# Ledger of designs, part 319: peptides against a protein of PDB entry 5Z08

Target 1, 168 residues: chain A of PDB entry 5Z08
Amino acid sequence: RQKDEWAKKTSSLMKQLDWFIGEHLGAMLAAEELGGPVVGELMEIDPDDLSAGFNAHGKLKKATSQPDLDRRQRRIDDIWGPQDEQGQAHKRKRGADEALAASAEMRDLIEQLMNKLVEAGGDNSATYVEIPRESAAARFLVRSKVAMFHPNDARRLRLVDFGRDLDD
Target 2, 222 residues: chain B of PDB entry 5Z08
Amino acid sequence: GLPRLIDAIEEASKIPAKRRQTPIKPTIEKLTTHLYTHGASPDSLLRLADLLTLRNHLDQASLAAITRNLYPSSTVSDEVVLRFIGALGHGQLKPTLALQALFLRWLVMVYHLLENPGVLGQVYGVLFDLLDTAAIRPQLCHLLALVTRRKHVRPFRIQAILTLSRQTGGDPNLTGLLRVFKNYYPEIIVGDATKGRASAFKHPDPQWRQHLDEIQQRRSEA

## One batch from the design tools (peptide; made by RFdiffusion4, then SolubleMPNN)

Design b2_p29_2_s3 (from b2_p29_2, 15 letters changed)
Fold by OpenDDE base, seed 2:
Structure b2_p29_2_s3 (fold): chain B 168 residues (1-168), chain C 222 residues (1-222), chain A 29 residues (1-29)
Amino acid sequence: as target 1 above (168 residues)
Amino acid sequence: as target 2 above (222 residues)
Amino acid sequence: AAPPAEFSPEDVLRLLIEEISILKAKAEK
């Protein structure tokens, strides 16, 4: 019973992670790879965004989980959007393709990191994944403090062992 | 009343100080006086948390003055807590580290008024991973000392504190937090990291506590 | 519940990965 509940909760959280990567993180990672802002460091308060954050009654529009992330995504799309309609369609398509690629890279990297940690059986030297390059995805995992580079080799990345217990 | 003062400040917060027709300082002083006298309801706390945590055109002195007078008249909701936690860390959209330190100090002082103290335990990782930020570390360690339960004491966190303690030359706040961890797991080998001076995590403002207790007492009599 | 929208993407990812990792380790015991 308890193990089944943990497995169900794990599956639910994995679906939330996949959704978060696909719907929000992928485009931000793609923007960082293209020389845009670092994920989460979207610059200047557009006065229009401050104004749009408030309803007509001066209350912050309750950012349901979707709208603020949608605004960040829209800004990334707007920053990279071409001025003409055909150019806009081509850049939107390119931006969407780059966001999908970044999402796939992040999912694959997380999966590899989790699998290597399980396979290592407690050997810290065996927990490293080799990465072909320092990507926006790899940097983001390190900034998130979920992964660490090898101190002498930036092409080796490991997951933090969150699951290890003191009672083990 | 308090809602009208918040309305005026919300509107002023959308406009750069140089473009405001009226000075905001008198309205901030009225707000802080009202908060000092009556405290803030849960609804008012949420609105004030948004003003304090979201990037706007309010000056740092005004934000600090509101935070110093942010007395809850009742309980503190999970939503209010999460607004303050979400405002922590580095980034262009985050409040200044000085203001974040005031938020952490506030959370310490109102911890006993949380509707669900477990909410801080759910975001424990967010708090813990900010320990490398020197400007907020004293208040952060104090909050973590209150929030820490057996489930949060993990090998990776012990190693992180030990590493950071060595890098900082034995910060007393980190030593204090490590002693809290050792209370749950006495077998933790902390070596020389616990031999140093530890913070006692005393209440940061006894006068503020006394005034909060007076505001809370008026609610129980009403 | 999903982390609040006020959290940075880094905080969201950290909370998800930490909880997933802890639950996986518990389920394997």
Scores: peptide ipSAE 0.651, ipTM 0.888, DockQ to the pose 0.553
Fold by OpenDDE base, seed 1:
Structure b2_p29_2_s3 (fold): chain B 168 residues (1-168), chain C 222 residues (1-222), chain A 29 residues (1-29)
Amino acid sequence: as target 1 above (168 residues)
Amino acid sequence: as target 2 above (222 residues)
Amino acid sequence: AAPPAEFSPEDVLRLLIEEISILKAKAEK
């Protein structure tokens, strides 16, 4: 029963994470990779989405309001849009493709980091994932204090062990 | 009344100071006087939280003056709390670190008036991750000392504080926070990091507390 | 209207990953 509730909550949060990566973070990461602003400098996530997300029981409520995807897309289009209609369509498509690629990279990196932490069984040396490059995704995870680079090797990244308990 | 003063300031906040037809300072002074005398209702607190946390054309002195007089006449909602927490950190859209320090100080001083103190425990990670920001660390450690529960005391957080304590030469506020952690887990090995001077996390403004109590007492008599 | 002071994307990711990690560790016990 309790394990089933935790599993259900985990599944719900994983879906929220996937949605957050795909609908918000991917576009911001793509913008950073394209020489745009660093993720988090220009885009704030509505506290109403988070406040609606925090019930008295600490459950993230479903953000029912799809944030106006239109306003964010318009800002990307306003920053990068060519003045002609054909150029705007090509840039929108390229921006969408880059956002999808950045989302996929972030999802894969988080999955690898989580899997390595579980597989390591408490061995900190075995928790590192080798990254091919210092991507916007990797930098973002470090800025978020979710991951840390190896002190002597910036190609090695590990997840912070949030799950470890002192009662263990 | 307070709503009309807020309306005037909200409208003025949309306009650069150089383009305002009338100086806003007299309206700010009326607002702060009203807040000092009567406090702010939950609805007024939310509107004022928006004025304080959102990027607008209000000057830093006006924002600081409002924050220093932000006496709740009743409770503080989760929404108001989350506005102030969301305003913390680095970024072009965030308030200045000086103003963020005032917000954290305010949250400490009104902590007993929160409708749901548990809301701060839900965003504990956001607060904790700002400990490296020296400008807000004193007030942040004080707030964390109030908010910390057994569930928040984790190995990674202990290690993070120990690392930051070494890097800062043993900041008394970090030492104070480690002592709070030890209250939940006495067995925590903190080494020399706790042997130093620790902050006692005393109330940051006793006069402000007394004045708040007077405003709150009027509510109980009404 | 100025958008409300929103949690940064970093804060959102931080909160999600922390809670997921804690819940996974509890479910494995």
Scores: peptide ipSAE 0.647, ipTM 0.889, DockQ to the pose 0.636
Fold by OpenDDE base, seed 5:
Structure b2_p29_2_s3 (fold): chain B 168 residues (1-168), chain C 222 residues (1-222), chain A 29 residues (1-29)
Amino acid sequence: as target 1 above (168 residues)
Amino acid sequence: as target 2 above (222 residues)
Amino acid sequence: AAPPAEFSPEDVLRLLIEEISILKAKAEK
């Protein structure tokens, strides 16, 4: 009974994580990979612009007033913003594809990190996942204090062992 | 009344100081005087929490003055608490670390008025991860000392405190927090990290507490 | 109404992964 409740809660939280990655984080990660803002480092945005929230592409919805968008916001708008109708459709599609790719990379990386932690059976040396590059996803996990790089090898990443208990 | 003062400040907060037709300072002074005399209702607290935590055009002195006079006349909702917790950390949209320290101090001083103290336990990880931020560490450790339960005391957190304690030369606030952890698990080997001077986590402002108690007492008589 | 001060994406991810990890470890015992 208790195990089943924990399994159900885990499944619910995994769905929330997948939703968070797909609907919010993927677009922000894609923007970071393209040399946009670092995830979580939102630019100086007008409070009225903040009230508009983010679109599905991790962009701040433009408030009705065109404030002097700084160069970085202009770059985000250049990557994802209104162009000519045909150019807009292609850029929107490309941006959506990049957000999907970033979401998939993050999901896969989290899964690998979780699996390696379980497989290691408490051996910290065996918990490292080899990453092909220092991606926005990998950097984000480290900034989130969810993962750590190997001190001598930035291509090796491990999950923090949150599950370990003192009663064990 | 208080709602009208908040309305005026909310509208002024949308406008850069140089573009305001009227100085906001007299309205801030009326607000802080009202808060000192009567406290803030739950609804007013939420509105004030938004003014304090969201990026706007209010000056830091005004925000600090509001925070120092933020006496609850009643309880503090989970929503109000989460506004202040969500305002913590680094980022361009976050309040200054000085203001964050005042928010943490406020949460310590009103902890007994929280509708659900368990809400802080749910966001424990967010609070704990900010321990490396020196400017807020004293108040953060005090809040964590109140919030910590057995379920929060985990090997990775013990190791994090021990590492940070070594890096800081034995910060007395970290030593105090580690002693709180040891109260739940006496078997924790902390070595020399607990032998140093620890913070006692005493109430940060006895006069503020006394004035809060007077405001709260008037509510029970009404 | 100004949107509430939202948790950073980093905080959201951390809270989710921490709780998932704790629950998985409990379910395996």
Scores: peptide ipSAE 0.653, ipTM 0.888, DockQ to the pose 0.687
Fold by OpenDDE base, seed 3:
Structure b2_p29_2_s3 (fold): chain B 168 residues (1-168), chain C 222 residues (1-222), chain A 29 residues (1-29)
Amino acid sequence: as target 1 above (168 residues)
Amino acid sequence: as target 2 above (222 residues)
Amino acid sequence: AAPPAEFSPEDVLRLLIEEISILKAKAEK
């Protein structure tokens, strides 16, 4: 019963993470890759969602998502916007494609980092993922204090071991 | 009353100081006097939290004056707490680090009035990850000392504090926080990091506490 | 209405990954 509840909660949080990456983070990462600022749009976290831990329904409340979408699209358009209407449509499409690419990169990187941490079995030397480049995704994970670069090699990234307990 | 004063300040906050028809300072002084005398209701407290945490055209002195007089007349809701926590850290939309330090100090002073003190435990990671920000570290460590439970004391956090303690030359606030961690896990090897001077995390303002208690007592009699 | 006090994207990601990691570790025990 308790393990099933944890598994359900984990699945819900994974869906929330996937949504957050795809609907919110991807375009910001794309903007950063293109030389734009990392624009932290504010996400409303419901106190009840925090208290429950992020709830099983995956709804980071939709209410703030609409204004965020319009501002985000404007920023992608501002970073990419040609002055010409045809150029704007092509740049909007390119911005959307870059946001999808950045979302995919972030998802893949998080998955690799999580898998490497599990596979390492407590060996810190084996927890590093090799990254092809210092991407906006990699930098964001480090800024978020979720990942750390190897002290001597910026191409090696590891996940913070949040799951380790002192009672283990 | 207080709501009308907040209305006037909210409207003034939308307008750059140079374009205001009337000086806002007299209204701020009336607000702070009212807050000092009567405190803020939960509804007023939320509105004031928005004024303090959201980017607007209010000057830093006015924001600081409101924060120094932000006496709750009752409890502090999770929503109010989350406004202040969301305002912490680095960013163009966030308040100044000086104002963030005042918010953290306020949270310490009103901790016993939180409707749900567990809300701070849920956002513990947000607070903890700001320990590298020197300007807010003293107040942040004090708040973390109140909030920390056994579930928050984890290997990665111990290592993070130890690393930061070495980098800062043994900041007494970090040493104090490590001692709080040791209260839950005495076996934690902290090396020489705990042998140094530690902060005692005393109440930041005894006079403010006394005045808060007087405001809270008047509510229990009403 | 001013947008409610919202966590940074960095804070949101960290809270999600931290909680996911803790729950996974509990489920594997």
Scores: peptide ipSAE 0.647, ipTM 0.888, DockQ to the pose 0.695

Design b2_p29_2_s4 (from b2_p29_2, 12 letters changed)
Fold by OpenDDE base, seed 2:
Structure b2_p29_2_s4 (fold): chain B 168 residues (1-168), chain C 222 residues (1-222), chain A 29 residues (1-29)
Amino acid sequence: as target 1 above (168 residues)
Amino acid sequence: as target 2 above (222 residues)
Amino acid sequence: AAPPAEFSPEDVLRMLIEEISELRRKAEL
């Protein structure tokens, strides 16, 4: 009975986590990966705003027609295509795709981290997940104090063992 | 009355100081005088919490003055508590760390008036994760000392405090918090981290407490 | 309860993961 209630609550929380990642966090992570603001500095990032790209100061680039903007701007404009309606649609789609990709990366990373922690059976050395790169997702987990890098290897990430009790 | 003063301040808070037709300082002084004399009702307290925690055009001195006079005339709701907790940490939308320290100090001073002290236990992790922020650590440790229950004393938190204590050279507030943890689990090996001076977490302002008690007594007589 | 909208994304994630982790541990015991 109590175990069933805990399982139901866990399932509910996992759904909330999935929703939070997909509806809020993914766009912010994508913005950070694209050289936008760090997650949490701008809480309301529409995937459509991702399409506008970010300046060197992490601000949304207003569609200023000024030609002399830096090579990074050209690359963003090249990445996001011309400012025509079709270009805006492609930009929006790409922003949405980046948000989805960031959401998927975060979900997968959390799942791997949680699974490794369970599989390790108390062996801290076995709790590390190898990450291919330092992503916005990985950085966010560390900033959130949910995960920690290996002290000698930034490609190894582990989940904080929140579930461990002193009475265990 | 207090609602009209809050209305005027809310309106003024939307306008940059340089563009205000009338100085807000006299209205802030009237508000703080009213708060000092009568305290804030739950409804007024919520509105003031929004003014204090939301980004607006009020100056830091005015916000600090309101916070220093934020005497509840009754209880403090979960909603008010959550406004102040949500205002903690780093970020462009967050209040200054100096103001956050005043909020934490306020929460310590009104802790006995919380409608549900358990609300702070629910957000315990939010508070705990701010311990690395030196500017708010003294008040934060004091609040955590009040809030901590056995369920919050976890191996990862013990290790986090021990690590942070070493990194800070044995901050007395962290030592004090670790002693609170040890009260729930005496078997916790804290090593040299507890040999240092610990904060006693005394009431931060006895005069403020006395004045709060006077305001609270007037309500019970009305 | 869902964390209030006032919390940072970091706090929201941490609260969710902490609570999930605690409940999973309790379910395994």
Scores: peptide ipSAE 0.601, ipTM 0.847, DockQ to the pose 0.559; fails the geometry check
Fold by OpenDDE base, seed 4:
Structure b2_p29_2_s4 (fold): chain B 168 residues (1-168), chain C 222 residues (1-222), chain A 29 residues (1-29)
Amino acid sequence: as target 1 above (168 residues)
Amino acid sequence: as target 2 above (222 residues)
Amino acid sequence: AAPPAEFSPEDVLRMLIEEISELRRKAEL
């Protein structure tokens, strides 16, 4: 009975985690990968804001701070026809695809980290997942204090063992 | 009354200081005087917590003055607590670390007035993960010393404190927190990290406590 | 309980992973 309740609660929390990754975190991770703000600096990244791009400092290019030249070029491009709507639609689609990809990467990485921790059976050396690159997902897990890099190898990531008890 | 003062400050908080028709300072002074004299109801505390924690156009001196006079007239709700906890950490949308230190100090001073002290135990990890932030560490360790229960004393947290203690050269606040952990698990091997001066986690402001008690007494008589 | 909306994404993720990890460990014992 109690084990079944814990299993049900775990399943519910996994669904909440999946929802959180897909509905909120994915777009923010995609923005960070595109050279945008670090996750959490902008809580509401409109996917449309991803299409506006980021400046060299990772700040959203607000349409108001673009010099009159970009407004003039947009006006010229707006005057010369439907290429801008297709270009905006392509940018929007690309932003959505990048958010989906970032969400998938985060889900897969969390799953691998959790599985490796279970498989290691208490051997800390066996808990590391090899990551192909330092991604926004990997950096976010470390900033969240959920994962740690190997002290000598930034391509090796492990989950923090939250479940271990002193009474175990 | 207090609600009208909060209304005026909320409206002013939406407008940059340079674009305000009237200076806000006189209204802040009226608010802080009212809070010092009467305290804040649960509803007023929630509104003030939003003003203190959400990004707005209020200046840091005004926010600090409100926080220093934030006497509860009754209990502190879970919602108010969660507003202050959610405001902790790094980020452009979060309050300054100086203001966060004042929030943590406030939580320590009003801990006995929480409707549900268990709410801080639910967010224990959020608090614990901020221990590397030197500017808030003294107040954070004090709050954690109050909140810590046996369930929070985990191997990964012991290791994290030990590592941070070595990195900081044995911060007395971390040593104090390790002693709290050892009260639940005496067998914890802390090595040299407990050798030295530990913080006693004394009440941060005895005068503030006395004044809070006077405000609380006046409400129980009404 | 769902983490409060006022928490950072980092805090939300950490709270979820911590709670999941604790429950999984309890279910295995």
Scores: peptide ipSAE 0.602, ipTM 0.849, DockQ to the pose 0.546
Fold by OpenDDE base, seed 1:
Structure b2_p29_2_s4 (fold): chain B 168 residues (1-168), chain C 222 residues (1-222), chain A 29 residues (1-29)
Amino acid sequence: as target 1 above (168 residues)
Amino acid sequence: as target 2 above (222 residues)
Amino acid sequence: AAPPAEFSPEDVLRMLIEEISELRRKAEL
């Protein structure tokens, strides 16, 4: 019974993680890879928008009903976008495709990291995943204190063993 | 009353200082005087937490003055706590590290007034991962010393503190936190990291505590 | 509970991964 509850909760959290990656993180990662700001800096509030006030979530109360995703995409488009409507549409599409690619990369990397940790059975040397490049995804995991590079090889990444107990 | 003062400051916070028709300083002084005399209700605390943690046009001196006078007249809600925790760390949207240190100090000083102290335990990882930020580390370690329970003492966190302790040359606050961990797991091998001087995590402001107690006593009589 | 919207993306990810890792370990024991 308790194990089943933990399994259900794990499944729920995995869905939340997947949603978070796809709906929020992917666009920010894509922006970083495209030479935009580091993840989280895209959330900058324009000082001129401060007059609109803030919602309970610290976000600007703009009258535009558009989801935060659309605002982030618009900001990417505003930074990089051609001024013409057709160019903006092409950039929105490209930005969406890059966000999907970044989301997929992050999901795959997390899955590999989690699987390697389980497979290693407590051998820290076996927990490393080889990464083809220092991606925005890899850097983000390290900044998040979720993963660590091998001290001698930046192409090797491991998940922090959060699950290990001292009573084990 | 306090709500009207907060209203005026909220409106002023939306406008750059150079574009304000009236100086905000007199209103801030009225607010801080009121807070010192009467404290802040839970509702007022939430509004003030938003003013302190959200990016606005208030000057750092005003924000610091409000924080120094942020006496709760009652309890501190989870929502208020989470506003302050969410304001911690690096980023352009975050308050200055100096202000974050004041927030952490405040949380230490009002810890006994939290409606649910367990809320800090739920965000323990957020706090713990900021230990590398030198500017807030003293207050952060003090707060973590209060919040830490057996469930938070994990091998990865022990290793993280040990690594950071070596990198910092044995920061007394980290040594103090390791001693707290060792209280839950005496068998933890900390090596030379615990042999050094540790912080005692004393109350950061005894006068502030005394004044808070006086404000809180008035509530029990009402 | 989902992390509050006030947290950084880094904090959100860490909280999720930490909790998932803990629950997975408990389910295996």
Scores: peptide ipSAE 0.599, ipTM 0.840, DockQ to the pose 0.549
Fold by OpenDDE base, seed 3:
Structure b2_p29_2_s4 (fold): chain B 168 residues (1-168), chain C 222 residues (1-222), chain A 29 residues (1-29)
Amino acid sequence: as target 1 above (168 residues)
Amino acid sequence: as target 2 above (222 residues)
Amino acid sequence: AAPPAEFSPEDVLRMLIEEISELRRKAEL
């Protein structure tokens, strides 16, 4: 009975986690990867706002014509082509695709981190996941105090063992 | 009454100080006088918690004055507690660390009036992860000392406190929190981290406590 | 209950992962 209740609660929390990643966190992670604000500094980034790009201060560019486009913004504008209706649709699609990619990366990374912790059986050396790059997702997990980098290798990430008890 | 004073402050909070037609200071003084005399109802506490925790155009002195006079006339709801906890930490949308320290001090002083003390246990990890923030650490450790139960004493938290204690040269507030953990698990090896003087977590303001008790007594007689 | 909107994304993620980890450990015992 208690095990079944815990399993149901775990399933519910996993669904909430997936929803949180997909509906909120993915767009914020994509914005950070694109040189926007750090996750949590700007709440409720619309994927459509990702298409406008960010200035050197990580602020959304308002559509106003000011010419001092930072080099990074020029690259974004060069990648996104002319501001015709087709260009705006392509921009919106790309913002949505970046948010989806960031969501998928975060889900996969959390799953790998959880699986490695279980597989390690208490061996801390075996709990590390190799990451291909220092992504916004990896940085976010570390800022959240959920994961830690290896002291000597920033390509190795491990989950904090929250489940371990002193009575175990 | 108190609701009308809150209405006037809410409207003023939407407008930059330089654009206000009337100075807000006299209304803040009336509010703080009313709070000192009568306390705040649960509904008024929620509205005041929003004014204190949400980014608005109120000055820091006014926010601090309201917080120092935030006497509950009855209980403190989970919603009010969560507003103050959600306002903690770093970020452009968060209150100043000085104001956060006042919120934590307030939560310590009203802890016995919480409708559900368990709500703080549910957000224990949020509070615990702020221990590296030196400006709020004294009040945060005091609150954690009240909130900590056996279920919160975990290996990763013990290691985190031990690491932070070494990094801070043995902060007496962290030593005090480790002693609280050891009360639940006497077998915890804290090593040199507990050899230092620990904080006793005494009540932060005895005069404020006495005045709160007087306000609470008037409610029980009504 | 979903964490209140007042919490940072970091706090939300941490609270979810902590609670999931605790429940998984209890289910294995």
Scores: peptide ipSAE 0.601, ipTM 0.847, DockQ to the pose 0.563

